# Peptides against a protein of PDB entry 4GMN, part 217

Target 1, 375 residues: chain A of PDB entry 4GMN
Amino acid sequence: RYANITLLALVTLASIGTDFQETLVKGNQGSRESPISAADEEWNGFDDADGDAMDVDQKSSSGEDQEEDYEEIDVKEDDEDDDDDSITSEMQADMERVVGADGTDDGDLEDLPTLRELIQTAVPQLIRLSNLPIDSDESLTIQSHALSALNNISWTISCLEFANGENANIHNAWYPTAKKIWRKTILPILEADSADLKLATQVTSLAWAVARVLHGETPTDGNPHRKFISLYHSSKQQAGGNSNSIEEPEDPFQGLGVKCIGVVGSLAHDPAPIEVNREVGVFLVTLLRQSNNVPPAEIVEALNQLFDIYGDEELACDKEVFWKDGFLKHLEEFLPKMRTLTKGIDKRTQPELRTRADEALLNLGRFVQYKKKHA

## One batch from the design tools (peptide; made by RFdiffusion4, then SolubleMPNN)

Design b2_p23_1_s2 (from b2_p23_1, 13 letters changed)
Fold by OpenDDE base, seed 1:
Structure b2_p23_1_s2 (fold): chain B 375 residues (1-375), chain A 23 residues (1-23)
Amino acid sequence: as target 1 above (375 residues)
Amino acid sequence: SFREEARRRNLAFLRSLKPPVIE
């Protein structure tokens, strides 16, 4: 009984996270003015990257980890199907406010009650459930569902615009919680070094969602970028040995390799330590050099990460890593290979992969030209 | 813009977030 209620609550929270996302996608589609013909926009660099990450003077109050005894929310089994529609409607209203509001400087979530409760009440409980001792198949199931809920919430929040101080209230509320997910959920699972590929895929997906908001401010303790690079390599070794088709996920962008690249790319953004940036940059450039043996989706993600990391010439990583380690040469040498790779993708069978590869190829050409002008 | 492409990549990834199926 209690396990089923917990599982139902976790599924509901995960569904809430997905519905919140669908509403964001709809709101962002409504704000699309007419597609200006994408042909003539000269790519002028990445001007305002995440440099205006507000210096939140994190007064490191060494708040002792008071184990706040989070009371068991007695989830009453009131089977009123009406409450699910009500929560979805409140979340929709919160999202319509997030999409429509010019960034109100109010660092409080007073106007976003559903999102506030999701971040302040639900997420801490999901962190707790993800950290339970694994001693049974039931505890494994609870952990998996808790990770799924955290993943969906974290991914949804990571799709909000935080550039230029937009949604600063949400960013400020999420930021400490995202760090808590990283330290209390992601790091312990990565340190346990489990051979469970399913768990590794779940934690890597969550880590990517969290790292897409925290970027280079993600805690570097224990060198998590190296753990994800190791996981990438280990996943490739396992796929090569057993001709048992681990069913490649129907979506090539849902593969563990893509997720590992997304995590390490996000971790390497400024203000990441230059050595972390270098190790990730070298990893990504090495994938391009070895592209004949790398899935196209991983190449697309690796290119996108390289553009996002090194698109700003004012960042320390541009001088100390990109130019110093000669990355431009490798990108230029990869351009003809990327053209061949992209043309080899069947538009009929893999339309999304082809579209993203065409975009990445276009951006690679623009990026190489940009860097040559700024050399 | 490249930001719009990044946003589009983000949104496309999100469309793959399936609610956990209760088996």
Scores: peptide ipSAE 0.022, ipTM 0.674, DockQ to the pose 0.308; fails the geometry check
Fold by OpenDDE base, seed 5:
Structure b2_p23_1_s2 (fold): chain B 375 residues (1-375), chain A 23 residues (1-23)
Amino acid sequence: as target 1 above (375 residues)
Amino acid sequence: SFREEARRRNLAFLRSLKPPVIE
């Protein structure tokens, strides 16, 4: 009875976290008048206004329009209006205010009472539940649901813009809680050295969400980047041996490998120690060099992390790691391999993976040119 | 911007956060 009530409460908190994310997505789409095609927001570097757009002469080869009749597979959206009335109108109104709020400097969540209670009351209980001694299957279930709820909440908050002091009130409220999740939930689970791939995937997902806000300010105690790199390698060794591959998640971007890359990439951002940045940068560049044995989704994530880490030439890691360790050469050598990899992805069977690979390829070309110009 | 694209990639990843199915 008590366990069932606790599980229901944890599921409800996880659902609230998901629904907040949906509201955030809708709010961010509503502020963008035109659906900027995902393809048109190209990485422009950090360069100021004098973007000499190198006219890549698009030689319009008039390829004959073979009108392949794409049969519109009428995907019946079974609108199962599961009106999961789980989001209160108050929670929705709080999230709509967060999406629409110009960053008020007031570190008070007075205007966001539901978000305040979520961060200050609910999350500390979830941290407690995730740290319970595992002595039963019920305790494992409670931990899993607590991690799921923490994951959804942390991911939702990580989608808020915090650059340039935007949402500073939410950032200031979340930051100490995010550090507490890291120290009290993530690190203890990583240190327990569990062979449970499900638990490892859950904690890595949560770690990525938390690290996307904390970046290089993530606590370095116990060298967490090395633990996630080790987890990446261990996950690859296990997948090769047991033909009972846990069904590769239908979404290639939900793989443990992608999540590990996302975590370590986020941990390597400024102000991370240069040694941490170097170890992560070398790991990511090594994935590109070994790309024949790496899933395309992991390559896409590794490229995106490399661009995010080394896109700013004013950062110490640009001089001390990127240039010093000769990363540009490895990116240039990878460019033709990325073209082959991207072209090998079937647009029909894996449209999202293909789109994200096309974007990453485009950005790789631009990034290489940017770095050559600023050499 | 690259940050906005990172945000979009992040939003796409988050669309895959399925609510925990109560088994």
Scores: peptide ipSAE 0.021, ipTM 0.641, DockQ to the pose 0.285
Fold by OpenDDE base, seed 4:
Structure b2_p23_1_s2 (fold): chain B 375 residues (1-375), chain A 23 residues (1-23)
Amino acid sequence: as target 1 above (375 residues)
Amino acid sequence: SFREEARRRNLAFLRSLKPPVIE
């Protein structure tokens, strides 16, 4: 009984996190389309898949008329419907305020009651639930759902603009909570060194969402970047051995490899320690050098992380890592490979991956030109 | 700047946010 209520509450919180995200996306797109019922959806990033509706031919099998007299069990629909609409409406109003706030109204979190309660009340409970001792399949299920809810919330918040002091109230409320998620949820799971790829994927997705806000201010205790690099390599070794269909996520950008790159890239931003930046930078550049054996989505993410990390010449990592370790040469040598890779992606079957690769290729050319001009 | 491009990428990324449909 209590387990089912806890699971339902966790699914509801994950749904709220997803609906919050949808509302942010819709608000940014200016399109008032209806919310999709996303109760079971774990948000793992962006899926741009325009699913072409395959016409599944409905073969009309003419099965026979057995009139079994099923007694109408009058299941009283208990009117639980009223409370869900209210939360969705308040959450929508909060998101319309966050998205519609032209940077003049530094609205207090007092004006964002749903987001406030999500950060201040719900997230601390999710952290607690994710950090329970795993002693049963039930506790593992609770952890998984708590991680999914934390993931959806953390991703949604990571999608707010915090540059130039935008949404500073939300940033300031989230920042200490994000550090708590990192220290109390992410680090303990990474230290447990479980062979569970599902759990590893969930914690890595959450770590990416959290690190997208904390960047180089993410706690460096225990060198988590090395753990994610190790996880990246371990995931590749497992995929190469057993041709057992681990259903590669339909979205190439939802792969554990992409998530690992996203985490370590985010961790390497200023003010990260120069040695952390170097180890990550070398890892990312090494992926480009080995690109013949690396999925295109991982190359796209690795390039994007390299641009974000080394795009500012005023940062210490530009002189101390980018120029000292000769990264420009590797990026320049990768340009023709990236052109070949991008051209090899079919626009019909993988339109998103192709678009993201075309963008990354364009940015790589611009980045190399920029760095050559500022050498 | 590449910071502005990263910001633009983040905004483009934000615009491409679709919640994953768990079947």
Scores: peptide ipSAE 0.044, ipTM 0.706, DockQ to the pose 0.414; fails the geometry check
Fold by OpenDDE base, seed 3:
Structure b2_p23_1_s2 (fold): chain B 375 residues (1-375), chain A 23 residues (1-23)
Amino acid sequence: as target 1 above (375 residues)
Amino acid sequence: SFREEARRRNLAFLRSLKPPVIE
């Protein structure tokens, strides 16, 4: 009875974390009807001047494509308003406030009582539950559900804009809690060196969500980047042996490899130690060099992390790692491989993967040109 | 900008977070 109530509470907290995310996404989509004044923060690096449009001779073969009159089957979306009563009116009001709140500097979530209770009351209990001794299937189930709840909450918070001091109150409230999740939940599980790939995937997902807020300020104690790099390699060795039983996630971006790349990439951002940045940068560039044996989603994530880490020439890692270790040459040599890889993805069967690969390819070309101009 | 694309990547990843299936 108590176990079922605890599990229900954990599932509810995990659901609240997801529903909060969906509401934040919907709220951010609804607020997009307000003209986001493009604050042209001129990323001053792209002088758009030399449009040498490579004349791709698109020979317009005038194929008389017969206008097949696709009868627009008016699929009545039965709006089954599944009123998932899981979101209290107070939670919804807090979510609306988070989307609209100009950042008052006070780390007091006074105007966000549900989010405050989630961060200050629920998350500390979830951390405690994730650290229980595993002595039964019940304790393992509780840990898994606690990790799922922490994951959903952490992901949701990581999707808030914190740039330019936006949501500073939420950032300031979350920051110490995020460090506590890292030190009390993530590190102990990583140190236990469990062969459980499910647990490893849950912890790595949580670690990515936490590291997306903390970035280079993520605690470097025990070199966690090396543990995630090791986990990446170990996961590849296990997948190569048993072709049958690892249910590859339907979404290629939910794979353990992608999550490992996302974590280590996030850990390598300024103000991370240059040694940490170098080890991660070398790992990411090495994936590009070995791309023939790397899933496309991992390549996309590795490129994105490289762009985010080395996109600012004023950072110490630009001079001390990017230029010093010759990363530009490796990126330039990878450009034709990325074109081939991207073209090999079927738009019909993997539309998201293709879109993200097309974006990453475009950005790789732009990034290489940027770095050549600023050499 | 690379920052705007990072924001778009965040939004795409958000769409892939499925709620835990209550078995």
Scores: peptide ipSAE 0.028, ipTM 0.673, DockQ to the pose 0.367

Design b2_p23_1_s3 (from b2_p23_1, 12 letters changed)
Fold by OpenDDE base, seed 5:
Structure b2_p23_1_s3 (fold): chain B 375 residues (1-375), chain A 23 residues (1-23)
Amino acid sequence: as target 1 above (375 residues)
Amino acid sequence: SFREEARRQLLERHRSLKPPVLT
C-alpha cells in the first residue's frame, strides 16, 4: 500500500518532468519559425579539374509510376479525460513565464511556484529515495523511479538558457540542488560499481542532465570523468559478448555510449581542470580515430562535445590542450571519414541520425576552417 | 564568428536533444 502510493507519486513526478520538457521544446521551436533565411551562399567546392570522362551509357528505362494509394488509417483519438491535465497546466503556465521572463537576478522563484516546489520540496525527497539501502526488489524499483523523476526534472531545467545571465533566478535556485544530486545520488551509485547496466544507464542520463548545467563546475571528487570513460569501455565489451543485448534503444541517441560521451564532454568545459579537459579531449579524439568501430550517434555526440569544449579560443584549454596536443590534425584527418559515414546513413530508415550527422559534418568543416584562421 | 554562431547553434542543438522519454 505505502509503496504503491510512493511509486505512483514518482511516476507522476517523472511524467510532469517530461511534459514540462515537451512544452519547452515546442516553445523553442515556435521561436525558431523565424525563417532561417537560407543564405544560399553556394559553397563553391574547388573544381579540381581531373577530366577522366568515363562514358557511362544513359539507359532511360521508363519505370511506370505505380501510385500506391496509402489508406489514411484514421486513428480514433480516444479522449480519455485523464485528470493529469491540471498539473500539466500549472507547469505549462510556469514554463511560459520562464520562456518569456526577462531573468530578474534575484534567485527568488516567487513568480514560479510550481518550479519552486519541484526544486525545493520534490527533488530533496527524490534524492533521499534514490539513496535508500537496496535490500529488496521494491527498494530497487523505488530507486529506479526516483532516478527517472530526477532525470526528467534535470533534463527539463537543462533545456533552459542560462548563458549571459538569462534565467538567473532559476539557475541560482537549481545550482545548489544540482550539486546535491551529483554528490548524493550520482557519485554513490557510480562508487557502488554495480554490474546493473539499467541502473548505470539511468544514473548516466541523470549525470548528463546535471552536467549540462554545472559544466566544469561539476564536483571533481573521485574523478567522475574517468568513471564514465570506464563505463563507456565496459558497455562496449559487454555488447560484444552476450547475444542477450538489452535491445539497443530504437533511438540511437539514447544509448549508454552517447550518454557517457555527453557527460564527459560536459565535465570538460571551462573551468574544469586542464588535466580533466585533456583526458576527455583525448578520449573524444580517440573515438574519431577508431570511428570504424563506433556507432554513428556516438561520433555525432563526440563531435558536438569537441566543438563545445574547444569553440572558444580565449579559454585555457584551447592553448594548453587543443593546440598543444595537436587536435586539429585529427579533426582534418576525420573529415573524409565523416563524409563517408554520413553518406552511409539511410535517410529513410534513420532520418534524425542522418540530419544530425549532416549538421555535425557541416560544423566539422566550419570548425576546422575556424581553427585554421585563428591559429 | 564561429564562436557566436557555434554557441547559438550548440544551444539550439542541445535543446533538440529530446531527453529519453522514460517510457
Scores: peptide ipSAE 0.119, ipTM 0.743, DockQ to the pose 0.526
Fold by OpenDDE base, seed 4:
Structure b2_p23_1_s3 (fold): chain B 375 residues (1-375), chain A 23 residues (1-23)
Amino acid sequence: as target 1 above (375 residues)
Amino acid sequence: SFREEARRQLLERHRSLKPPVLT
């Protein structure tokens, strides 16, 4: 009973995080024509495994017909339906205000009650649930659902613009909570060194969402970038051995490899320690050098991370890593390979991957030209 | 910065990354 209620509440919180995201995407699309197709991933319902009816032949004992008059307890179906529509409407109104705020209403979180309660009330409970001792399949399920809800919320918030002081109220409310997710949820799971690829994928997805907001201000305790680099390599070694059992996600950008790159790239942004930046930069440049054996989506993500990390000449990492370690040469040598890779992607079968690769190729050319101009 | 020049031209599209919604 309590488990089912907790699971339902976690599913509802994950759905709320999804609906917030869809509202943000729709609100942003109202200003820009490019339809990102919603893949309706059908919730694969619980396959009730047909319990084989064991015929237990229990004997006919003839007990007497006492007609006990069962009073029909009129169970009022309390109409639980009214409260869900209200939450979705308030949630939509909050997200429409966040998306529609043309920079003039520095609304306090007081004006975003649903988002406030999500950050201040729900997320701290999800952190607690994600950090429970794993002692049963039920506790694993609770952890997975708590991670899913945290992922959806964190990703939705990470889609907000925080540059130039935009959404500063939301950023300021989220930032301490994001650090708490990192320290209390992500780090403990990474330290547990679980061979569970599902859990690793969930925690890496959450880590990417959190790191997209925290960037180089992400806690560096225990060198988490090395753990995600290790996880990247481990995931590649496992995929090479058992081609039959890991359903690669239909979306090439949902792969654990892409998520690992996204996390470590985000962790390497200023003000990250220069050694963290170097180790990540070398990892990303090494992927480009080994591109013949790297999925195109991972190359696209690695390029985008390199542009974001090294796009600012005023940052210490430009001089101390990018120029010092000779990254420009590797990017220049990769340009013809990226053209070949991008042209090899079928626009009909993989339209998104092709579009993202065409964009990354264009940016690589521009980035190389920019760096040559500022050399 | 290239970030500012790229943000003005390109990064605004990359933020339309559909977060991986775990359904």
Scores: peptide ipSAE 0.131, ipTM 0.754, DockQ to the pose 0.448; fails the geometry check
Fold by OpenDDE base, seed 3:
Structure b2_p23_1_s3 (fold): chain B 375 residues (1-375), chain A 23 residues (1-23)
Amino acid sequence: as target 1 above (375 residues)
Amino acid sequence: SFREEARRQLLERHRSLKPPVLT
């Protein structure tokens, strides 16, 4: 009885986190639709081509429409308005404020009561539930649902813009909580060295969401980047041996390999230690060199991470890693391979993967040109 | 930065990382 209520509450919190993300994404799309001024379709004049209208005499054959008296079976649609309005009016108001908020500099969420309650009350309980001793199938189920709720909340928050001081109040409230998730949930699970690939996938997804906000300020205790690189390699070895189809997720971007790349890439951003940046940068460049055995989605993510890490020449990692370790040469040598890889993706069967690969290829060409100008 | 040069060119669009919904 109590277990079922706890599980339902955890599923509900995970749903709320997803719905919140979908609404934030829709709200941000609506603001970027600057009306394409439909103005400059130059109405190229009606060329009066005198094309002889052949009078095709369509003889209206008066078919006798037999009025078949279809008895309107008044199927009372019981509008079960399952108003599964999982989004409360208060949550909707908080979402509208997050999309419209001029950045108040204080880490106070007084104007965002639902988000405040989520961060201050729900997340600390989810951290506790995700870090319980596993002694039963019930405790394992609770951990999995708590990790899913933390994942969805953390992903939602990671979709907010925090550049240039935007959403500074949310960033400042989330930042200590994100560090707590890292230290109290992610690190203990990574240190337990479980052979459970499901748990590893859940914790890696959560780690990516958290690291997308913390970047190089993510706690470096116990070298977590090496644990995720090790997990990447271990996951590849297991997939090759046992034909127990761990159903590869239908979405190629939801794979454990992509998630590992996303985590370590995020961990390597400034102000990460140069040694951490180097180890991650070498890992990512090595994936490009070994691209014949790497899924296309992982290549796309590895490229995006490399562009994000090394896109600023003022950062210490540009001189000390990118130029010093000769990454430009490896990126330039990868261009023809990326063109072949991208062309090999069927637009009909994998439209998203093809679109993201076309984008990553375009960016790779631009990035190589950028780095050559700033050499 | 490359980001500033890239942001001027419509490339930010497709990072709709849908979190895994609990099915």
Scores: peptide ipSAE 0.149, ipTM 0.733, DockQ to the pose 0.406
Fold by OpenDDE base, seed 1:
Structure b2_p23_1_s3 (fold): chain B 375 residues (1-375), chain A 23 residues (1-23)
Amino acid sequence: as target 1 above (375 residues)
Amino acid sequence: SFREEARRQLLERHRSLKPPVLT
């Protein structure tokens, strides 16, 4: 009885975290539909003059008017107002405030009651449940659901903009909690070195969501970047042998390889130790050199991480890693390979992968040009 | 900066990533 109630509560918290993300995505898309004023550039169409009016005498074949009495099937659009009652009006109002609020600097979530309760009340319980001793199938199930709920909440928060002091109240409330998730949930599971690929995928997904907010301020104790690099390599060795491939997620960007790249890339951001940055940078550049044997989604993520890590010439990692280790040459040599890779993706069968690869290719060209200008 | 553009694009791309739903 208590287990079933706990599982239902964990499933509900995981659902809420997903629905919150969907609302944040929709709210951020709607704010960008500022009408680009169609500048009515009157494209003065060329006067192509020569309308030779060929009089095609279409003969008047008098086909009999069969009045087929189309019974107007009054499809009552049952406006099933799918009142998607899943998002409470309070949750929607919290998300609208998060998207629209010029960040008041006060770390008080007074104006965000649902988000406050998720961070302050739910997350501490989820950390406790994810860190229970595993002694039964029931405890393993509870851990898995707690990790999924933590993942969805952490992922949703990681989709907020925190640059330039935006959402500073949410950032300040989340930051100590994110460090607690890392130290109390992620690190203990990574240290246990379990052969459970499902658990490894769940903890890696959570680690990515947490590291997307903490960046280089993610605790470096025990060199977790090396564990995720090791996990990446181990996952590739296993996928080649067992034809019981855990169904590669239908979404190529949900793969364990992509998640590992996302974690280690996020961990390598300033102010990460230069040696952590170097080890991750070398790993990512090595994937590009070996691109013939790397899934396209992992290449897209590796490129994006490289742009974010090395996009600022004022950072110590630019001089001490990017230039010193000759990364520009490897990116230039990869440009023609990326063009071939991107063109090889079918737009009909993999539209998202193609769109993200086209974007990453465009940015690779821009990034190489930027680095050559700032050499 | 290229960093600001890259960061914006990263956030946009990650906003399109759905978290794994508990099925």
Scores: peptide ipSAE 0.108, ipTM 0.732, DockQ to the pose 0.728

